# Designs tried in a protein design run: peptides against a protein of PDB entry 5A53. Part 14

Target 1, 230 residues: chain A of PDB entry 5A53
Amino acid sequence: LVENVKQALFIPGQSCNKNLHDIMVDLSALKKPDMKRFNRKNDIHPFEDMSPLEFFSEKNDCSLMVLMTSSKKRKNNMTFIRTFGYKIYDMIELMVADNFKLLSDFKKLTFTVGLKPMFTFQGAAFDTHPVYKQIKSLFLDFFRGESTDLQDVAGLQHVISMTIQGDFQDGEPLPNVLFRVYKLKSYKSDQGGKRLPRIELVEIGPRLDFKIGRIHTPSPDMVTEAHKKP

## One batch from the design tools (peptide; aimed at target 1 D61 F84 G85 D141)

Design b1_p23_1 (made by RFdiffusion4)
Pose (drawn by RFdiffusion4):
Structure b1_p23_1 (pose): chain A 225 residues (1-189, 195-230), chain P 23 residues (1-23)
Amino acid sequence: LVENVKQALFIPGQSCNKNLHDIMVDLSALKKPDMKRFNRKNDIHPFEDMSPLEFFSEKNDCSLMVLMTSSKKRKNNMTFIRTFGYKIYDMIELMVADNFKLLSDFKKLTFTVGLKPMFTFQGAAFDTHPVYKQIKSLFLDFFRGESTDLQDVAGLQHVISMTIQGDFQDGEPLPNVLFRVYKLKSYKSRLPRIELVEIGPRLDFKIGRIHTPSPDMVTEAHKKP
Amino acid sequence: VEEVKSNTKSSKETLEEREEEEK
């Protein structure tokens, strides 16, 4: 009854550069094999016109899309897009800070591509705040991959960790979201003792503009059998 | 956290194949 794994399409915008492209490549690796990359630049402005994104979603059968854009106002801008029936469901701009680390900045470890990642979300706002609830929903939907009733413990290889940069009060600017990826190591103490090794990429997301779905689309996208 | 459905062509084709097997 469940749907196929959602496919991701990574799209360099007109203002995409090499540094932003490196971020795309490393992040796209976490999505393998359910990912496609465009090589050319496309003049796409999601908050002015959504039509091209809906077109690419249909013709490439990708319900998940990431647009790469950079200006001084919005540097290293990654616009995450989800579609329902090839129409836009929601959008959020996540801008990468300059303190980012690529896969090259971490010791390369053995890594089995295509395993179900683990998730940990740190921050009470991920459950109560509308903006951060969307981010939690986005990254769960984006990287969880295959849904299954069966889990091999040996397949528990890596964790995707997302942490809000400190608690905050209403009215203040929204804190960044800290995106981290760790490989698991376990030792004997039955329960194992768990340690973590960072494998990257390391990304600090600055929150930008947001598009939310209408109540009608939420009803259809979240309809229950 | 509830997952967002995608309603894609490939998911529809897979669902039709599963329904044919059940029949």
Fold by OpenDDE base, seed 4:
Structure b1_p23_1 (fold): chain B 230 residues (1-230), chain A 23 residues (1-23)
Amino acid sequence: as target 1 above (230 residues)
Amino acid sequence: VEEVKSNTKSSKETLEEREEEEK
């Protein structure tokens, strides 16, 4: 079975700034080789008109898109878009908090391109709350793809951790999602003649705290079609 | 969380839209 790896397109919006560009470069590096980036700014407003994104999805054969925009109301906004049959399936605005860290802020570790990360999710709402379920689904689709064979365990080099920042009640603002990336390091420790393999998690970046913005949910018909196994 | 229903407005064709149409 040829793994149908979902391709991602990163699009700088008209309001894209240096910080968003740097974040885009670092986040997209985790999606290599299954990633394209546009170099020019595009005046796209996905919650007003989705047609430019559907056009780009089709022309670039990309079912994943990320639009980089910034405004006073929506600072450092990454709009994550999924398409099905080149039509918009869902969208979510994830605004990067100012405390972000780039790959350059961490010790340069070499990464093997094309290795699938393991995911960890912290917070019950990832399984129960519709918004956090969408975020979980989105990030799994974005970085893991559809097939995880047991062979992926032997190649495990990276862990993506996603944490909901605290508890919340009905009617409260949704807590941020903390995005963290770690590399597994294996050390041979000689303690007392027993070679115990020691595994350490080393943060490698980027470090992103996502504030949740606007959401577009799929139509019931699109959900039904997207869940039809070919 | 503000659920936005799509209201399609006519957008201007972007510079990268044109280049991808010409390919």
Scores: peptide ipSAE 0.027, ipTM 0.547, DockQ to the pose 0.032
OpenDDE base, seeds 1, 2, 3, 5: peptide ipSAE 0.018, 0.008, 0.007, 0.008; ipTM 0.480, 0.438, 0.459, 0.499; seed 3 fails the geometry check

Design b1_p23_1_s1 (made by RFdiffusion4, then SolubleMPNN; from b1_p23_1, 10 letters changed)
Fold by OpenDDE base, seed 2:
Structure b1_p23_1_s1 (fold): chain B 230 residues (1-230), chain A 23 residues (1-23)
Amino acid sequence: as target 1 above (230 residues)
Amino acid sequence: VELVKSFTKSSKERLEKLKKLLE
């Protein structure tokens, strides 16, 4: 089953600033060619009214959306939205910490557009905690390229690493998720007969530390419907 | 591939752990 690659729509909110715009540009570059961006600010408050997002989902045929907003309470906020049948499935606010790095902060490396990244998740909560499960699911879904059976190791260019920043207990604030992007570099090890390719990872950016904000979870009915579609 | 249970805050250490996972 060639699952159609999900298209992403990046939406600057009314409070979108230069930093958020730059982050949006850099993050969306990883989603090319399956990405659209609005050039104009849109006054959208998804936790108050979801209808504008559903409209944009349908109009642009995008099942993934990212809303860029910033306030004192929610600085550098990236609201990630998924739709199913152009209805809101889930939402999560991920606020980018001030220590972010852009692609320009790293050594420029050439990359092929459209290659599926490999994901690595660090932290048990990605498999056990509902919020981190949602984050894992979201990012896997967001950057899922064409399901080609031949993920030829030769086609692996990027590694996206997501790490939960520290341990936490029930009732404690959820630790940040550290988002890192690496390029794989293969070196021919000239050391002795067996040319085991030495793989090196080089950080290419962006570097984002996500603080978790508000979430919207799907209704049980939507979960059931979403799992029924192949 | 044993999921490296904890990545240190250091990007360098994380990179080294990731290298070991990919080796």
Scores: peptide ipSAE 0.021, ipTM 0.519, DockQ to the pose 0.018
OpenDDE base, seeds 1, 3, 4, 5: peptide ipSAE 0.018, 0.018, 0.018, 0.019; ipTM 0.497, 0.526, 0.512, 0.535; seed 1 fails the geometry check

Design b1_p23_1_s2 (made by RFdiffusion4, then SolubleMPNN; from b1_p23_1, 10 letters changed)
Fold by OpenDDE base, seed 5:
Structure b1_p23_1_s2 (fold): chain B 230 residues (1-230), chain A 23 residues (1-23)
Amino acid sequence: as target 1 above (230 residues)
Amino acid sequence: VELTRSYTKSSKEALEKRLKELL
């Protein structure tokens, strides 16, 4: 069974500002063609009432949603939501730090739309810590394109890097996740008659440092149902 | 601010190295 590519819906909240709109446009460009954006602001508070998000999931046939909100306490907040059967599976708040860079801040490089990015995760906590495991799962699921069995190196254009910013102990605030996007350039270098592939990464943006906020984890029953292969 | 740039550069170099091992 080829799992259908998950569609993403980007929703500006009532408190969405120009910076969040620009971030939304740039991040959603990486999800093309499997992306929808609302042009109108919606008054949604997902940690108070999830029903509007379930409604939008069903009406738009989107199992991925991103709500763009900003407040003094939660500045530049991107709430990532996943649904299963149009019901909320999980949610996580990722607040973009003020040091963000847009695609316009980088050299415009042509890229093929619809190519699956390669992911790299830096930090042991992505495999051990529940919150970072959820982030890893979310981003892999979010940017999972068509399952081309061919990791054809010839088709690899983009690398998404996610790095945990520093070490932390139990009970300490969770370090930020550094989100970086690179274009892969392959050069054939003639070194002494042996063509060694030279790989160069060029940052293309956006550049986002995510501060972790509130989370909603799925019920054990929803975990079981979501992992049932049809 | 400087630490984030140095960490991103080192992460890029580490990533380039890892990609060279995969490709």
Scores: peptide ipSAE 0.070, ipTM 0.666, DockQ to the pose 0.018
OpenDDE base, seeds 1, 2, 3, 4: peptide ipSAE 0.056, 0.039, 0.066, 0.054; ipTM 0.654, 0.644, 0.663, 0.654

Design b1_p23_1_s3 (made by RFdiffusion4, then SolubleMPNN; from b1_p23_1, 11 letters changed)
Fold by OpenDDE base, seed 2:
Structure b1_p23_1_s3 (fold): chain B 230 residues (1-230), chain A 23 residues (1-23)
Amino acid sequence: as target 1 above (230 residues)
Amino acid sequence: VELVKSFTKSSEEALKKLKELLE
């Protein structure tokens, strides 16, 4: 089944700053060609009124959206939104810590547009905790691209790594999620006449540490509806 | 493709494990 590639819309909010813009550009580069960006700031407050996002989802035919906002309480906030039938399915705020690195901070490596990333998830909570399950689902959904049966190993360019920063107990603040992107480099090692392919990973950026903010979870009815459609 | 489920607490450890799995 060829699933249609989900399109992403990046929206600068009214409080979008230069850092967020740069982060948006770099993160959206990983989603090319299946990405749109607004050039104008939009006054959207998704946890107060979701209707503008639903409108943009429908108008732009994008089931993925990222709203870029910043405030004293929610600095460098990327609100990730998914829609189903152009209605809000889920939302999550991921605030980028100040220690972020842009693509320009790494060695420029040739990047082929449209190649699917591989994913790694580090932390048991990605499989057990509802918030981290949502994050895992979101990022897989966001970057998985076109479902082609031909997982040509030759098409493997990069790995997205997501790590939960430490252990936590119930009632404790949720640890940050460390977002890292690596490029696969294959070297032919001529060691001992056996060409063992050596694969090296090189960080290419961006480097983002996400603090988890507010979440919106779908209604049970919407979950059921979303699972009925392949 | 989901490659590695690891319980690493750091991106460096994750990278190391990923390298080990790809080698």
Scores: peptide ipSAE 0.033, ipTM 0.600, DockQ to the pose 0.020
OpenDDE base, seeds 1, 3, 4, 5: peptide ipSAE 0.026, 0.028, 0.019, 0.020; ipTM 0.569, 0.569, 0.505, 0.508; seed 4 fails the geometry check

Design b1_p23_1_s4 (made by RFdiffusion4, then SolubleMPNN; from b1_p23_1, 11 letters changed)
Fold by OpenDDE base, seed 5:
Structure b1_p23_1_s4 (fold): chain B 230 residues (1-230), chain A 23 residues (1-23)
Amino acid sequence: as target 1 above (230 residues)
Amino acid sequence: VELVSSFTKKSKEALEKKLKELE
């Protein structure tokens, strides 16, 4: 089953600032060529009215959307939206902490566009806790790219690492998710006459610490439909 | 495959495991 590559639409909200714009540019660069960006700000409040996002999903043929907004309560907020049949499937607010780093803050490395990233998830909650399961699912869905069988290892250029920042108990505030991007560098190390393949991971950015905000979960019916193989 | 990185130990181990699964 060749699943069609999900297209992403990046939408600057009315409150989008320079920092969010820069973050949007850098994060969307990892989704090339399967992304669109709006140049105009749009007044969208997805937790009040989802209809504009459904309209944009259909009109742009994008099942992934990211709304960039900022307020005093929700600073540097990236609302990640997924649609199914151009209807809202789920939404999550991920607020970028002020300690973010852009691609320009790292050593510029050549990057081939369109290569599928490898993912690493650190924290048991990614497999057990509903919110972190949604985040894991979202980011896998967002950056999965083309389902190419054989090229995954030979084409492995970069790793996206997502780490839950610390342990938490039930009823405690959900820890941040640390988003990191690394490039793999393969070196032939001549150590002692055995050429062992050495892989070095170099951080390339962006570096984002996500604070979890509001969440919209899919209806049971939509979950069932989205898992139906065509 | 030897992984040299500034990664956390857990991230390194997870990646090394995945790389071995792909080989």
Scores: peptide ipSAE 0.061, ipTM 0.671, DockQ to the pose 0.021
OpenDDE base, seeds 1, 2, 3, 4: peptide ipSAE 0.026, 0.023, 0.018, 0.019; ipTM 0.608, 0.614, 0.597, 0.558; seed 3 fails the geometry check

Design b1_p23_2 (made by RFdiffusion4)
Pose (drawn by RFdiffusion4):
Structure b1_p23_2 (pose): chain A 225 residues (1-189, 195-230), chain P 23 residues (1-23)
Amino acid sequence: LVENVKQALFIPGQSCNKNLHDIMVDLSALKKPDMKRFNRKNDIHPFEDMSPLEFFSEKNDCSLMVLMTSSKKRKNNMTFIRTFGYKIYDMIELMVADNFKLLSDFKKLTFTVGLKPMFTFQGAAFDTHPVYKQIKSLFLDFFRGESTDLQDVAGLQHVISMTIQGDFQDGEPLPNVLFRVYKLKSYKSRLPRIELVEIGPRLDFKIGRIHTPSPDMVTEAHKKP
Amino acid sequence: TEFEKLSEEFNKFRNKYASPVEV
């Protein structure tokens, strides 16, 4: 009954550069094998016109899309886009801070591509705040991959960790979201003792503009059998 | 051949209407 794994399409915008492209490549690796990359630059402005994104979603059969854009006003801008029936469901701009680390900045470890990642979300706002609820929903939907009733413990290899940069009060600017990836190591103490090693990429997301779905589309996208 | 075409159409339908994760 469940749908196929959602496919991701990474799209360099007109203002995409090499540094932003490196971020795309490393982050796209976490999506393998359910990912496609465009090589050319495309003049796409999602908050002015959504038509091209819906077109690419249909013709490439990708319900998940990431647009790469950079200006001084919005530097290292990653616009995450989800579609339903090839129409836009929601959008959020996540801008990468300058303190980012790539895969090259971490010791390369053995890594089995295509395993179901683990998730940990740190921050009460991921459950109560509309903006952060969407981010939790987005990254769960984006990277969880294959749904299954069966889990091999040996397949529990890495964790995707997302942490809000400190608690905050209403009215203040929204804190950044800290995106971290760790590989698991386990030792004997039955329950194992767990340690973590960072493998990257390391990304601090600054929150930008947001598009939310209408109630009608939510009803259809979240209809129950 | 007809079965393969129907399987492709069914898989495309499933992909088109992939629902987002709700929290």
Fold by OpenDDE base, seed 1:
Structure b1_p23_2 (fold): chain B 230 residues (1-230), chain A 23 residues (1-23)
Amino acid sequence: as target 1 above (230 residues)
Amino acid sequence: TEFEKLSEEFNKFRNKYASPVEV
């Protein structure tokens, strides 16, 4: 099955600033060639009215969207939206902490466009807690697409690591998700007569610490419909 | 470290599924 790679649309909101624009550019570089970016700011409030996002999803044929907004309450907010049949499936606000690093903050490493990343998730809550399960699902859907062949593993160039920042109990604020991107460097290592390739991970950026904000979960009916499509 | 764990997990994964592509 040639699974159609999901297209992403990056939308600067009315309150989009330079930092958010730079983050948008760097994060969207990992989604090339399967991304579009708006050059104009759009006044969109997805938790008040979702209809503009559904319109943009349909008009641009994008099932993934990222809205870039910033306010006093929600600084450096990236709202990740997924659509199904151009209708809102789910949404999550991920606010980038001020300690972010851009690609320019790291050693310039060339990367091949269009190679699928490997993902790693650190924290049991990615498999058990509804919010972190949604985050895991979202990022896998956003960057990996639906299938990974063994050939994709052989061509593996980079790893996206997502870590839950610390333990938490029920009723406590949800810990941040640490987003890190590493390039793989393979070295010929002669260890003990077995040419075991030594692989080193080199951080390439961006480095983003996500604070979790508001969430919209899909209706049970939409979940059932979305799982029926292979 | 988390990085060492990630590197080790990745090395185990690559050694299982892929011959190292010389980059």
Scores: peptide ipSAE 0.060, ipTM 0.617, DockQ to the pose 0.018
OpenDDE base, seeds 2, 3, 4, 5: peptide ipSAE 0.015, 0.017, 0.015, 0.021; ipTM 0.500, 0.502, 0.438, 0.502

Design b1_p23_2_s1 (made by RFdiffusion4, then SolubleMPNN; from b1_p23_2, 15 letters changed)
Fold by OpenDDE base, seed 3:
Structure b1_p23_2_s1 (fold): chain B 230 residues (1-230), chain A 23 residues (1-23)
Amino acid sequence: as target 1 above (230 residues)
Amino acid sequence: SEEEELKKKEELEKKKYRKPVKV
């Protein structure tokens, strides 16, 4: 069963600023062609009322949404939403730290649109801690692209790296997640008359450090339904 | 046709049942 590509909708909230708009443009460029963006601000408060997001999910046929908001308490906040059957499955607030870099801050490299990224995850908590497991699941689902059986190494262009910023104990604030994007660059190195293939990772942006905010988790029943095989 | 409606229903079901990535 080839799973259809999940479409993403990027939504500027009422408090969306220039920096968040620029971040939205750059992050959404990695999701092309499977992405829509609203040009108008929408007054949406997903942790108070989810109904507007469910409506937008259905109307736009998008099972992935990103709401862009900013406040004094939640600066540069990207709320990532997943839907199942156009109903809210899960939500997570990821606040972008002020040290972010845009695609314009890196050397412009040509890339093919629609190629599936490889993911790397650094930190044991991505496999053990519920919040980081949700983040791992979210980003894998968000950027999965077309399910091609052949991860043809020839089709590998991008690597997305996600790193937990340091160790933490129970009851401590959750460390930030460092989001990095690299292009795979192949070179023919001539070392002593032997042409060895050399692969380099070149950072292409955006560079985002995510502070974890509020989370909505699915009901056990919705988890069971979402995991049923048709 | 009934076949086109069935295919649309199957495509809609395949869209609805796209599983979250298991971690």
Scores: peptide ipSAE 0.273, ipTM 0.687, DockQ to the pose 0.640
OpenDDE base, seeds 1, 2, 4, 5: peptide ipSAE 0.259, 0.267, 0.262, 0.244; ipTM 0.659, 0.674, 0.671, 0.656

Design b1_p23_2_s4 (made by RFdiffusion4, then SolubleMPNN; from b1_p23_2, 16 letters changed)
Fold by OpenDDE base, seed 4:
Structure b1_p23_2_s4 (fold): chain B 230 residues (1-230), chain A 23 residues (1-23)
Amino acid sequence: as target 1 above (230 residues)
Amino acid sequence: EEEELEEKKKEEEKRKYRKPVKV
């Protein structure tokens, strides 16, 4: 079975800054080897014209895209885009809060490239609320792909944790999503002559708090087409 | 090959300046 792992394209927008570039580098490192990254700034406004992104999806054979932009209204904005048949399926703006941490802010740990992360989701809204369901679907699709083959527990190195920051009511501003990445570290603890395996979670970064921005939802026709298993 | 919008614009500009060779 050739796992059809979805390829990601990272695009610096015209307003991309050093912080967004550094975040892009660190987040894209988790998607290796299934990642491309543009070196030049591209003047793309996906909520005004989606055609440039559809063009890039087709030309680069990438069904996942991340556009890096920053403005006074939308600071440190990562627009996550999915395509189906090289057409825009959905989009979501996730703005990185100023409290972000890069991989360089954590203890350097060796990692194996190409291992699928385990996900944990904290917050009931990930299963009930349309926006948080889209975020959950997007991040699962981005890092695991569609094939949930039973991860051999022996190959599990990384955990991605996504947490909704607090409770909210209908009509309130949507809480941020806290993105955290951990490495599983196995220790042999000698307690009383029995070697007990101890597993610890060590944060490795990046650490990102996402503020939710604009959303584009798929058309009913595209939903029906994307759910048609061949 | 990574195809960026700037390269596309340059190719489109090059295509606009290519006079159609009348066969």
Scores: peptide ipSAE 0.040, ipTM 0.559, DockQ to the pose 0.022
OpenDDE base, seeds 1, 2, 3, 5: peptide ipSAE 0.010, 0.034, 0.037, 0.030; ipTM 0.406, 0.580, 0.583, 0.566

## One batch from the design tools (peptide; aimed at target 1 K6 G85 D141)

Design b1_p24_1 (made by RFdiffusion4)
Pose (drawn by RFdiffusion4):
Structure b1_p24_1 (pose): chain A 225 residues (1-189, 195-230), chain P 24 residues (1-24)
Amino acid sequence: LVENVKQALFIPGQSCNKNLHDIMVDLSALKKPDMKRFNRKNDIHPFEDMSPLEFFSEKNDCSLMVLMTSSKKRKNNMTFIRTFGYKIYDMIELMVADNFKLLSDFKKLTFTVGLKPMFTFQGAAFDTHPVYKQIKSLFLDFFRGESTDLQDVAGLQHVISMTIQGDFQDGEPLPNVLFRVYKLKSYKSRLPRIELVEIGPRLDFKIGRIHTPSPDMVTEAHKKP
Amino acid sequence: DHHIEDEMTDLEKEIEEYFEKGME
């Protein structure tokens, strides 16, 4: 009954550069094998016209899309896009800070591609705040991959950790979201003692513009059998 | 169609619980 794994399409915008491209490549690796990359630049402005994104979603059968854009106003801009029936469901701009680390900045470890990642979300706002609830929903939908009734413990390899940069009060600017990836190591103490090793990429997301779905589309996208 | 997923499954929650216990 459940749908196939959502496919991701990574799209370099007109203003995409090499540094932003490196971020795309390393992040796209976490999506393998359910991922496609465009090589050319495309003049796409999602908050001015959504038509091209809906077109690419249909013709490439990708319900998840990431547009790469950079200006001084919005540097290292990653616009995450989800579609329902090839129409836009929601959008959020996540801009990468300059303190980012790539896979090259971390010791390369053995890594089995295509395993179901673990998730940890740190921050009460991930459950109560509309903006951060969307982010939690986005990254769970984006990287969880295959849904299954069966889990091999040996397959529990890595964790995707997302942390809000400190608590905050209403009216203040929204804190960044800290994206971290760790590989698990377990030792004997039955329950193992768990340690973590960072493998990257390391990304600090600055929150930009947001598009939310209408109540009618939410009803259809979240309709229960 | 690809429906939007916003909640963890029971299996994922169980794995997280054991992971948190192992982090102690």
Fold by OpenDDE base, seed 4:
Structure b1_p24_1 (fold): chain B 230 residues (1-230), chain A 24 residues (1-24)
Amino acid sequence: as target 1 above (230 residues)
Amino acid sequence: DHHIEDEMTDLEKEIEEYFEKGME
């Protein structure tokens, strides 16, 4: 089965700064080889006009896009976009908090390019709240894709942890999502003649705390079309 | 393939347990 791995396009917006560029480089490294990056800044405002993103989706054959922008209101903003049939499916603004860490802030560990990460989600809202459900779906689509085979399991080296930062009530601001990347080390411990699996997780970066911004949800028609398995 | 799903589920549980123990 040829895994239909979704391709990602990283787009620096006009307001993209050095920090966002560095974050873009590090985050996109986790998507290798299935990513493209633009070298030029593009003046795109996806919540005002989506047509440039649809054009880029089609031209680059990418169903995933990340627009890097920064403003006073939306500092270090990563707009994650998904397309279906090169039309905008959904969008979400995830603003990176200033406490971010780059790959250079961690011990360099060798990893195999192209291995799918395992995801862990901490927080009940990932299964119940529409915004966090969208985030969960987005990140699974972005890094893991829809299918996992035995080779992906056997070769598992990376764990991506996503945690909702604290509890919240209805009508309160949505807590940040804590994005963490770990290298998995699996050991077989012989304790008392039973091989107990022992795992160790080593953080490898990047470390990103995402503040949730604006959201575009798909039309009911697009949801129905996207769920139609060919 | 049920075998893949079972192996993934076991590993997911081990990872979850690791995080739970690390937060204690």
Scores: peptide ipSAE 0.173, ipTM 0.709, DockQ to the pose 0.105
OpenDDE base, seeds 1, 2, 3, 5: peptide ipSAE 0.086, 0.148, 0.043, 0.168; ipTM 0.598, 0.700, 0.571, 0.707

Design b1_p24_1_s1 (made by RFdiffusion4, then SolubleMPNN; from b1_p24_1, 15 letters changed)
Fold by OpenDDE base, seed 1:
Structure b1_p24_1_s1 (fold): chain B 230 residues (1-230), chain A 24 residues (1-24)
Amino acid sequence: as target 1 above (230 residues)
Amino acid sequence: MHKPVTELSELDKKLLELFKKGLE
């Protein structure tokens, strides 16, 4: 089943600042051509009222949304929202730490728009812990693009890497998720007569450390409905 | 209606394996 690529809508909130705008631009560049951005700020509080987001999902035909807000309590907050049937499926707040790097902070490399990324997840909790499972699901859903059977492995351009920052125990604060993007560089290496392609990873940005905030999880009924095979 | 992706596809796993082998 070739599912159509999910479209993303980036929404600047009322408290969106220059830093968040720049982060939005750079992160959304990885989602091109399957993204839209609002130019106007919108006063949306998704954990108080979700109805405006459902309206925007339907009006823009976007099942993925990112709300950009900033406050003293929730600085550089990216609220990631998924909808199913234009109804809120899940939400998660990911606050960008101040040590972020933009694409302009890295060496300019040519980037082909629309290539499917590879993914790497570092940390066992991505498979076991409900919150990190949601994050893994979200980023896979957000950036997977088209389901193509014939990905020319030679055409693979970049890797999205997500790492849980350190170990944690039950009841401890959830460690940050380190978001990194690498471009693959293939070199012909003549090592010992075997032409093994040497692959180097070059960080291309953006570099984002996500602090986990509030979460909304779908109802069991909505999970069942969303996972129904057509 | 699009299902939420919970796991890497078999293709994604194969690509990751190839990637790991290329880094060795």
Scores: peptide ipSAE 0.262, ipTM 0.804, DockQ to the pose 0.741
OpenDDE base, seeds 2, 3, 4, 5: peptide ipSAE 0.256, 0.260, 0.260, 0.256; ipTM 0.798, 0.806, 0.806, 0.806

